# Designs tried in a protein design run: peptides against a protein of PDB entry 4AID. Part 215

Target 1, 242 residues: chain A of PDB entry 4AID
Amino acid sequence: FDIKRKTIEWGGKTLVLETGRIARQADGAVLATMGETVVLATAVFAKSQKPGQDFFPLTVNYQEKTFAAGKIPGGFFKREGRPSEKETLVSRLIDRPIRPLFVKGFKNEVQVVVTVLQHDLENDPDILGMVAASAALCLSGAPFMGPIGAARVGWVDGAYVLNPTLDEMKESKMDLVVAGTADAVMMVESEIQELSEEIVLGGVNFAHQQMQAVIDAIIDLAEHAAKEPFAFEPEDTDAIKA

## One batch from the design tools (peptide; made by RFdiffusion4, then SolubleMPNN)

Design b2_p29_7_s1 (from b2_p29_7, 18 letters changed)
Fold by OpenDDE base, seed 4:
Structure b2_p29_7_s1 (fold): chain B 242 residues (1-242), chain A 29 residues (1-29)
Amino acid sequence: as target 1 above (242 residues)
Amino acid sequence: SVDAALERVIAEGQAIIDAKQAARVNPYP
């Protein structure tokens, strides 16, 4: 097994990105850990377009498995066979920033699956899932203009807090989830209590600055473990007509 | 408004990505 690992300190926590041990049948697979929260992201893409495919068939599926669900708040109410509200929301949080980053005209089927394997009750697996999905795509060889980073920003005691714990979030006046590339903010989702526009925009900038270390960590992992880029040239007609 | 400011930030990001798409910049770093 050729196991590659990148470890960084991020917001006072250890972030680990690992590939090569599990899910090797995927095009890309990353095991990501922050604290004791653990997620597996897998990326798979079709090597050909389906005849008559008119849209980009990206599917993102975030899942909290039953063995992790016993530690996840609300895990007892998982209706067998239907995504929870959280699983649906986080699947969308991952989908939104990555969808625009596929090379225009690429219409091969892409499936991203993020599976929560462990939850520590401190670190939410959503941010970790976004990071892991980005890393898995960068390793896959898919025509993806990533990586993306992601960060949660809180506002606690008059300061920005990177990736607040679930307990720190109870004291936070802001839940700000940001995702983007090195140079572009692609997604913002926010819940805000009585904060100025200046503080919120400052939170976006803080998130984007703090995610650079994660982006760099994904790049470093990809340099050592990425598959050869899939040979894809968009037809000139698809580039001009959209 | 906060929402209008956030929409501008996202629109600026999308414009950067659109420019990269148009330039056929190597999708890999």
Scores: peptide ipSAE 0.596, ipTM 0.881, DockQ to the pose 0.797
Fold by OpenDDE base, seed 3:
Structure b2_p29_7_s1 (fold): chain B 242 residues (1-242), chain A 29 residues (1-29)
Amino acid sequence: as target 1 above (242 residues)
Amino acid sequence: SVDAALERVIAEGQAIIDAKQAARVNPYP
């Protein structure tokens, strides 16, 4: 087993990114752990475009499987086959920042699947799922202008908190999810209770600063474990404007 | 407003990505 692993301290927690143990049939596969929360991200892409494909066929599927359900808050018997509201929301949170980063003109089918394997009841698997999906895409050889990082920011006792626990979030006046590249904020999702614009923008900046360590960890993992880049030549779309 | 400020941050990020796409910068880290 050629297992590559990156470990960092991140917000007072250990983040582990691992590849090469499971899902070897995927183009990219990452097992990500924070605390005792564990997710598997897989990226698969088609090596050709379908005839007549006019849009980019990206599918993102976040799922919490029944084997993790014994520790998932609100994990009432998920009948096989329908995404929960949470799974649908988190799938969108992952999709939003990654979709713009595919090389313009790439229209091969891409499937990103994030599976929650374990939940510790402290660390929400959504942020971990975003990080794992980014890492899996960077390992895949797909024409993806990543990595992205992601972070949740709370506002507790008049301070920013990186990736607050589910219990700390009950006392938080902010639920701010940020995703971006090293140099660009791509997505913000926020629930805010009576906070100033200055505090919220400071939270975005704090998130973007704190995610740099994650971005660097994904790059380091990719340098050691990425597949060869897929040979993709974008169609010269500038020739249609002449 | 908070929403308008966040929209500006995202728009700035998108402009950076659009510039990278236009420059055909290496899509791989």
Scores: peptide ipSAE 0.588, ipTM 0.886, DockQ to the pose 0.881
Fold by OpenDDE base, seed 1:
Structure b2_p29_7_s1 (fold): chain B 242 residues (1-242), chain A 29 residues (1-29)
Amino acid sequence: as target 1 above (242 residues)
Amino acid sequence: SVDAALERVIAEGQAIIDAKQAARVNPYP
């Protein structure tokens, strides 16, 4: 097994990004760990466009499997068949920042699947899933202008907290999820309790600063483990408007 | 409003990405 691993300390927790052990049939596959929360992200893309494809067919699926659901707070034994509200929301949190980063004109089918394998009851797998999905795409060879980083920011005792635990979140006046590239904020999702615009914008800036270490870790992993870039030249759509 | 400020931040980010897309900078280093 040719296993590549990047490990960083991030917000007082060990983040591990690993590739080469699991899901080798995918174009990109990353096992990501933060604390004892573990996710598997896979990226698969079609090598050709379907005839008559007029939109970019990106599908993102975040899933908390039943073996992890026995450890997930609020994880009822859900009958097989429909994503939870959480799974639907997190799938959108991953989709929103990555969708604009595919090379314009790319219309091959792309599937990103994030599977929660383990949950530690402290570290929410959503942020870890966003990071893992970004890393899997960067490894895949898909025409993706990533990586993205992601971070959750809390506001506890008058301070910003990076990736608050589920227990710290009970005392937090803010649940701010931010995703972006090294130079651009692409997505913000926020739940706030009576906070000023200044504190919230400061939280976005804090998140964007804190995610740089994750972006750098994904780049370092990709330099050592990425597949060759898929040969894609966008059709000169400017030549059709003349 | 907080929402309007966040929308501006995202719009600025999208403008950066749009500029990169237009420049046909190969996303692959």
Scores: peptide ipSAE 0.590, ipTM 0.886, DockQ to the pose 0.828
Fold by OpenDDE base, seed 2:
Structure b2_p29_7_s1 (fold): chain B 242 residues (1-242), chain A 29 residues (1-29)
Amino acid sequence: as target 1 above (242 residues)
Amino acid sequence: SVDAALERVIAEGQAIIDAKQAARVNPYP
């Protein structure tokens, strides 16, 4: 097994990104761990476009395994065969920041699957899933202009908290999820309780600053474990307007 | 408003990505 691993300290917790042990049949596969929360992200892309494909066929599926359901809030009510509301929402949170980063004109099918393998009831798998999906795409060789980082920011006792635990979030006046590249904020999702615009914007900036360490960790992993880039030249769409 | 400020932040980010797409510059090193 050619196992590559990157480990960083992030928000007072150890983040581990691992590739090469599991899901080796995918184009990219990353096992991400924070605390005792564990996710597997896989990226698979078609090596050709389907005839008549007119849009970019990206699918993102975040799923929590039934064996983890006893440790997942709301997991006990999962009807087999349909995503929960949480799984649907998190799939969108992963989709939103990555979709614009595929090279314009790429219309090959891309499938990102994020599977929660373990949940510690402290570290939410959504942020970890976003990070793992980004890493899996960067390793895949797909024409993806990543990496993205992601972070959750709380506001507890008059301070920003990076990736608050589920218990710390009960005391938080803010649930701010941010995703972006090194230089661009791509997505913000926010639930706020009577906070100023200044505090919320400061939270976005804090998140974007704190995710740089994750972006750098994905880059370092990719330097050692990425597949050769898929040879894709976007058609010069500007040449059709001349 | 908070929403309008967040929309501006996202729009600025999207403009950076659009410029990179147009230049065919992969932000991946």
Scores: peptide ipSAE 0.592, ipTM 0.888, DockQ to the pose 0.836

Design b2_p29_7_s2 (from b2_p29_7, 12 letters changed)
Fold by OpenDDE base, seed 5:
Order: structure tokens, then C-alpha cells, then sequence
Structure b2_p29_7_s2 (fold): chain B 242 residues (1-242), chain A 29 residues (1-29)
């Protein structure tokens, strides 16, 4: 197996991004690990646009399988069927920052699937899923202007905490999820208690700074494992105005 | 407000991306 792996230390945890072992039928596939939390992201895109396609058909599906949840005390038997509230939320958290990064005019179907394979009960698979999805897209050859990074920021004992554990989050006055490119913050989702605007904006900046290492790790992985870019030229919409 | 400040951060991010789109900057070297 031609396995490519990038490993970084990130927030005092080991982040591993791996490709080439599983899901080879996808355009991009990344196995991401942080602590003992493991996710698989796959990206698949159509090589042609459907006739009459008027919108960009991006679908993002985050899923936590029951076997990963089997370590979660009280882990509900997720009935086969509708995504949970969490799965719906995390799917949106992944969708929001990546959607604007597709080349304008690209209307081929894109499917991103993030599957939680293991949960350590310390590291939430959502951030890892965002990172993995970004990496999978960068590997896919899709006309994607990524990577994005992502980070969760807590506020514990008057300090920012990068990717707080589930236990640290109980003491945190902030749950701030940030995603962005190297140059741009694309998404913020926040649950904030009584904190100042300064602390929250500082948290966004902290997240954006801390995610650079992840962005760089995805770039390094892509340099070694990305497919050839899909030949897509946006139709010159300017030529129709003559 | 925090919400307005966060909105401005995202709006600036989107603007940056839109400018990159217009310039047809290849995201890969």
C-alpha cells in the first residue's frame, strides 16, 4: 500500500493525517487521528455537470457510527435513518467553510462523507472531521481552493485552550469552533457564557493562528499524495455579455 | 456586539475568498 502520513503535534496532542490505506475508490480519502479519536473523510466528485444544473450540488455528511459511540456512556443506538442533531450540526460546520472555496462555476456533484471510526471520549471528532474533510478535498483533485483548518477554543481559568477535552469543556466558559484558510476565517460557531467581545475575538484569532499548523500539514500531505487537478475552466461568463 | 463582530470576521473572510476567485489564483503552486 502506498500510504502517505503526516504527523504533527497540535495543542499537546498528536494529529495524524493518513491516506492510501482505505477508501481508494474515493477521489480523496483521509484517515485522521487525534488521540484515540479516529475519523475517515472521503471526497467524491462527478467528472461532469448534470444537464440543467443551476446550483453547486455539494453534500456533506458527518456520521458517528454506533460502534464508535459504544464507548460513550449512554450511547444511544442510533437507528439507521435520520442524522442526529449532532451529525446535522457537524455536517453544517464542515459545509459552511468549504462551500465558498470551490471554484466559481463548478457545478459537478461533490460528496464529502466523514465517518467517526473511534471516539476516545476526550477529543471530539467534529474538529477532526473538519480537518479530515479539508484534507480529503485537497487530495481529490476537485477545484477546491483549500485547505481549511479548524480548531475549537475553550476559555478555562482565564486562558485560551486549543481543542479542550470533553472534561475541560465542562469548565470552559466558551465553546468556539473556527474554520478558515491560511488567510481567511470562513466560519465561526460559538457558545459563549459571560465573556467580553475582546476575549471572543481573541479566541477567533487564537484559533486561526493555531490552525495554521494543520493547514500546513494538509498542504504537505497533498504535495505527496494529491491527485492531478481536475481540468476545470469556468465558462467565461464575460463572453456572453458581448 | 459579539455577534456583529463575528459576522464582520466571516464577511471579511468571504470577501478575501471572492477576491481570490476573481483573480483565478491557482490554490496550488
Amino acid sequence: as target 1 above (242 residues)
Amino acid sequence: SVEEALRKVIEEGLRIVEEKQKKRVNPYP
Scores: peptide ipSAE 0.561, ipTM 0.880, DockQ to the pose 0.805
Fold by OpenDDE base, seed 4:
Structure b2_p29_7_s2 (fold): chain B 242 residues (1-242), chain A 29 residues (1-29)
Amino acid sequence: as target 1 above (242 residues)
Amino acid sequence: SVEEALRKVIEEGLRIVEEKQKKRVNPYP
């Protein structure tokens, strides 16, 4: 088994990105770990466009499986067969920053699936899922102009906190989720308690700075483990309609 | 407002990505 692994220290925690052990049938697959929270991201893309496909068919599915749900806050009441509110929200958080990064004119079906395998009750799988999805896409050979990084920022005792624990978040005046490329912030989701615009924008900048280490880690993993890029050239006709 | 400021940040980010798309600049070094 050719297993590639990247490990970094990130926000005082060890982030591990691993490929080559699980889900080898996917175009890209990454097992991401932070603390004892573990997610599997898989990326699969069609090698041809469907006849008459007029839009980019990207599907993102974040799932907290029933076996992990008994360890997830609020997970005890998950009925099989419908995404929870959290699963729906996190699927959107992953979708929003990645969708614009696919090469314009690419209309092959893309499926990103993030599965929570373990939850430590300290590290939220959402940020880890965003990172893992980005890494899986970069490994897949899909025409994806990633990676993205992601970070959560709290505001505790008058300071920014990178990826606060669920307990630290109870004291935080900010829940700020940021995702972007190395040079572009592409998504912000925020819940804030009476904070200035300056503090919130400073939090976005802090998140974007702190996610660079994750972006670099994904690039390093991709250099060693990415599949050959899928040969895709946009038809010249799609360039004229912009 | 915070919302307007955040919107401007995202709009600038999307603009940067669109410019890269047009230039076919690989975001990988």
Scores: peptide ipSAE 0.564, ipTM 0.876, DockQ to the pose 0.730
Fold by OpenDDE base, seed 1:
Structure b2_p29_7_s2 (fold): chain B 242 residues (1-242), chain A 29 residues (1-29)
Amino acid sequence: as target 1 above (242 residues)
Amino acid sequence: SVEEALRKVIEEGLRIVEEKQKKRVNPYP
C-alpha cells in the first residue's frame, strides 16, 4: 500500500492527514484524525461535462450517521433518511469556501463526501471534515485552486482559543468558524454573545493565521500523493465582452 | 456592524480568488 501521511501539531492536538489506505477508487481520499476524532473525505469528479450543463455541479455531503451512532450525543433520535441540521450546516461550511476555488468554466460533476468514522466527544468533526475535504480535492487532480484551511475560534476568559473542545465551547462567548486559502478568507460562520467587532475581526485574523500550518500540511501531502492534474483549459470567457 | 465587517472580509477574499482566476494562476502550488 502506498500510504502517505502528514502529521502536525495544531492547537495543542495532533492533526494527521493520511491517504492511500481507504477509498482508493476515489479521485482523492483523505483520512483525517484530530485527537480520536476521525473523518474520511472523498473527492470524485467526472472526466467530461454533461451535455447542456450550464452550472458547476458541485455536491458536498457531510455525514455522521452510521459509524458513530453510539457515541454522538443525541444520536438516538435522528430519523433515518434526512440529513440532520448539523450535517446540512457542515455540508454548507465545506461547500461555501471550496466552490469559488474551482477553475472558472469547469462544469464537470464534483462530489465531495465527508464521513465521520469516529468521534472522541471532545473534537468536533466539522473543522476536521473541512480540512479533509480540502486535502482530498488537492489530491484528486480536479482543477481546484486550493487548498483551503479551516479553524474554529472560541473566546474563553478573554482570550482566543483555537479549535476549542466541546466542553470549552460551553464557556465560550464565540463560535467562529473560518475557512480560507493561504491569502484569502473565503468563509466565516459565527455565533457571538455580546462581543465587540474588534474581538470578532481579531478572531477571523487569528483563525486565518492558525490555519496556515494546515494549508502547508495539505500542500506537503499533495506534493507527495496528488494525482496528475486533470487536463482542463478554461474557455476564454473574456473574449465575449469585446 | 459585525455582520457588515465580516461580509467585507469575505468579499475581499472572493475578489482575490477572482483575480487569481483571471490570471490563470496554476491551481496547484
Scores: peptide ipSAE 0.571, ipTM 0.881, DockQ to the pose 0.911; fails the geometry check
Fold by OpenDDE base, seed 3:
Structure b2_p29_7_s2 (fold): chain B 242 residues (1-242), chain A 29 residues (1-29)
Amino acid sequence: as target 1 above (242 residues)
Amino acid sequence: SVEEALRKVIEEGLRIVEEKQKKRVNPYP
């Protein structure tokens, strides 16, 4: 097995990105670990466009499987077949920042699947899932202008906290999820309790600064383990307006 | 408002990405 691994310290926790062990049938596959929370992200893309495909067919599926459910809050009643509200929300959090980064005119099917394998009850798998999905896409050879990073920011005792634990989040006046590229913030989701605009914008900036280490870690992993880029030439749609 | 400020941040980010798309500049080789 040619296993490539990147390890960084991130917000006082060890982040591990690993490829080459699992899901080798995917175009990209990353096992990501933070604390004892573990996710598997896979990226698969079609090598041709379907006839009559008018839109970019990106599908993102975040799932917390039943074998991890013994340690996942609310996991005991996942009936087979429908995403939970959380799974639907996190799938959107992953989709939103990655969708604009695909090369314009690419209309091949892309499927990103993030599976929670383990939950430590401290580290939420959503942020880890965003990071893993980004890494899997960068490894896949898909025409993706990533990576993205992601971070959660809390506001606890008058300070920013990077990726607060589930217990720290109970005392947090902010739940701020940020995703972006090295130079662009692309997505912000926020639940805020009576905080100033200055504190919230400072939280976005803090998140964007802190995610640089993750972006660099994904790049380093991709340099060692990415597939050859898929040869995609977008049709010059600007030539039709002349 | 916080909502308007956050919208402006995202709009600027999307603009940066769109400009990179036009230039075919992969932000990460």
Scores: peptide ipSAE 0.564, ipTM 0.881, DockQ to the pose 0.807

Design b2_p29_7_s3 (from b2_p29_7, 11 letters changed)
Fold by OpenDDE base, seed 1:
Structure b2_p29_7_s3 (fold): chain B 242 residues (1-242), chain A 29 residues (1-29)
Amino acid sequence: as target 1 above (242 residues)
Amino acid sequence: SVEEALEEVVKKGLEIVEEKQKAKVNPYP
């Protein structure tokens, strides 16, 4: 097995991005680990557009499988066959920043699936899922202007905390999820408790700075492990102004 | 508001990406 791996220290935790072991039938597949939380992201894209396809058909599905549910808080109440509120939310957190990064005019079907394989009860798999999805897309050969990074920022005892644990988040006055490219913030989702605009915007900047190491790690992995780029010519945007 | 400020941050990010799309920047890392 030709396994390629990138490892970085990120927010005092080990982040591992691995490809080549599992899901080889996907266009891109990344096993991502942070602490002992483990996710598998797969990216698959159609090699042709469907006749009459008018919109970009991106589907993102975050799943916490039943085998992992025994370690996932609230996993005992997972109704088989419907996404949980969390699964629906995290699917949107992944979709929102990646959707604008596909080359304009690309209307081939794209499916991103993130599966939680293990949960350590400290590291939420959502941020890890965002990172893994980004990496899987960058490896796929799809015309995707990634990578994105992602980070969660807490506000604990008057300081920013990168990717707070689930226990630290109980003491946090902020749950700020940020995703972006190296040069652009693409998504912010926030729950805040009586914080100033300055603190919240400072949190966005902090997140965007901290995700650069993840972006660089995905680039390094892609340089070694990416598939050949899918031959796609972007739509001539000049024709829309005529 | 904080919400409006965050929306403006994301809007600026989307504008950067839109300009890259127009410029036909190589999408591949």
Scores: peptide ipSAE 0.634, ipTM 0.948, DockQ to the pose 0.892
Fold by OpenDDE base, seed 2:
Structure b2_p29_7_s3 (fold): chain B 242 residues (1-242), chain A 29 residues (1-29)
Amino acid sequence: as target 1 above (242 residues)
Amino acid sequence: SVEEALEEVVKKGLEIVEEKQKAKVNPYP
């Protein structure tokens, strides 16, 4: 087995990105760990476009399996066969920043699946799932203008906190999820309690700065483990205005 | 508003990506 691993310290926690051990049938597959939270991201893409395909068929599916989730905060027996509200939300949080990064005109089917394998009850799998999905896409050879990084920012005791624990989030006046490339913020989702615009925008900037280490880690992993790029020519955007 | 300011940040990010798409920048790291 050719196993490649990147390890960084991120927000006072060890982030591990691993490929080559599991899900080898996927185009890209990354096992990501932060603390004792573990997610598997897989990316699969079709090698041809379906006849008559007029839109980009991207599907993102985030899943927290009941056996992996131990006590998911909220204690609801996940009914087999329907995504929870959280799974639907996190699937959207992953979809939103990655969708615009696929090369224009690429209409091959792409499926991203993020599966929570373990949850430590401190580190939320959503941020880790976003990072893992980004890494899996960068390894896949799909025409994806990644990586994206992601970060959660809290506001606790008058300071920004990177990826607050579930317990620290109870004291936080902000839940700010940011995703972006090295040079662009692509998505913001925020729940804010009576904070100034300056503090919130400062939180976005803080998130974007802190995610650079993750972006660099994904690039380093891709340099050592990415598949050959899928041969795809971008559509001439200028030819559609004639 | 805070919401409008956040929307502007994301809009600027999407514009950067759109310009990269038009320029046919190599998507691969």
Scores: peptide ipSAE 0.634, ipTM 0.948, DockQ to the pose 0.896
Fold by OpenDDE base, seed 4:
Structure b2_p29_7_s3 (fold): chain B 242 residues (1-242), chain A 29 residues (1-29)
Amino acid sequence: as target 1 above (242 residues)
Amino acid sequence: SVEEALEEVVKKGLEIVEEKQKAKVNPYP
């Protein structure tokens, strides 16, 4: 088993990105750990386009499995077979920043699945799931202009907090989820309590700065473990309009 | 508004990605 692992300290916590142990049948697969929260991201893409495919068929599924549900707040109310509101929301949080990064004209089916394997009750698996999905795509060989990083920012006692714990979030005046590339903010989702525009925009900048270490960690993992790039040449759509 | 300011940040980010797409920048690290 050729197992590759990247470990960084991030927001006072250890982030581990691992590939090569599990889900080897996927194009990319990453086991990500922060604290004792553990997620598996898998990326699979079709090697051909379906005849008559007019749109990019990206599917993102975030799932908190029943075996982890006993440790997940509200997990006892998860009816088997339908995504929870949280699973639907986090699936969108992952989809939004990655969708624009696929090479224009790529219309092969892509499936990203993030599965929560363990929850520590401190570290929310959503941010970890975003990071893991980004890493899995970068390893897959799909024509993806990643990586993305992601971060949650809180505002506690007049300061920014990177990836606040679930307990720190109860005291936070901000729940700011940011995702982006090294040079671009691609997604913001925010719940704020009576904060100035300056503080919120400062939170976006703080998140984007703090996610650089994660982006670099994904790049380093990809340099050592990525599959060969899928041979895809974007059609010169500009040549058909001449 | 804060919402409009955040929308503008994301819009600028999308514009950067669109420019990279047009420039046919290598997507792979």
Scores: peptide ipSAE 0.619, ipTM 0.941, DockQ to the pose 0.913
Fold by OpenDDE base, seed 3:
Structure b2_p29_7_s3 (fold): chain B 242 residues (1-242), chain A 29 residues (1-29)
Amino acid sequence: as target 1 above (242 residues)
Amino acid sequence: SVEEALEEVVKKGLEIVEEKQKAKVNPYP
């Protein structure tokens, strides 16, 4: 198998992005590992637009499979067939930053599926899922202006912590999830306990700086493993202002 | 407010992406 792998040190943890082993039928597929947490992201896009398609049909589905449930905190028997509240939330966290990055006028169906394969009880699969979804899209050949990076920032003992463990998060006064491109913050989600605006904005900047290494790792992986670009002409936006 | 400051950060990010869309920048890294 032609397996491409990128490995970086990120926040004191090893991040591995791998393609070419699993889900070869997808347009893009990435196995991402941080610690012992493992996710599979797949990106699939239709090669034509449906007749009468008026909106961009992007679907993002984050799934924590039942076989991993014995290793997922609060992973009670999810009824097969409906997303949990967590799965719905994380699907939105992935959707929000990626949706604006598709080339304007692209209305082919796109499906992103992130599957948690393993959880280590330290590294949350949500951030890893965001990174993996970004990488899978960049490998797919879809007209996607990525990559995005993502990071969680905590505030523990008067310092920023990159991707705090589940135990460090119990002591954190901030849960700040940031996603963006190399040059743009695209999404912020925050839960904050009595912190100043300066600390929170500093956390966004810290996240955006720390995700650059992930963005660079996705680019390096894409240079070696991306499919040929899908031939698509962007919508001419200048014609609508006349 | 913190919320308004975060909304402004995201708004600026979306503006950067919108400018790239208008410029028809190559979407591939």
Scores: peptide ipSAE 0.633, ipTM 0.947, DockQ to the pose 0.879

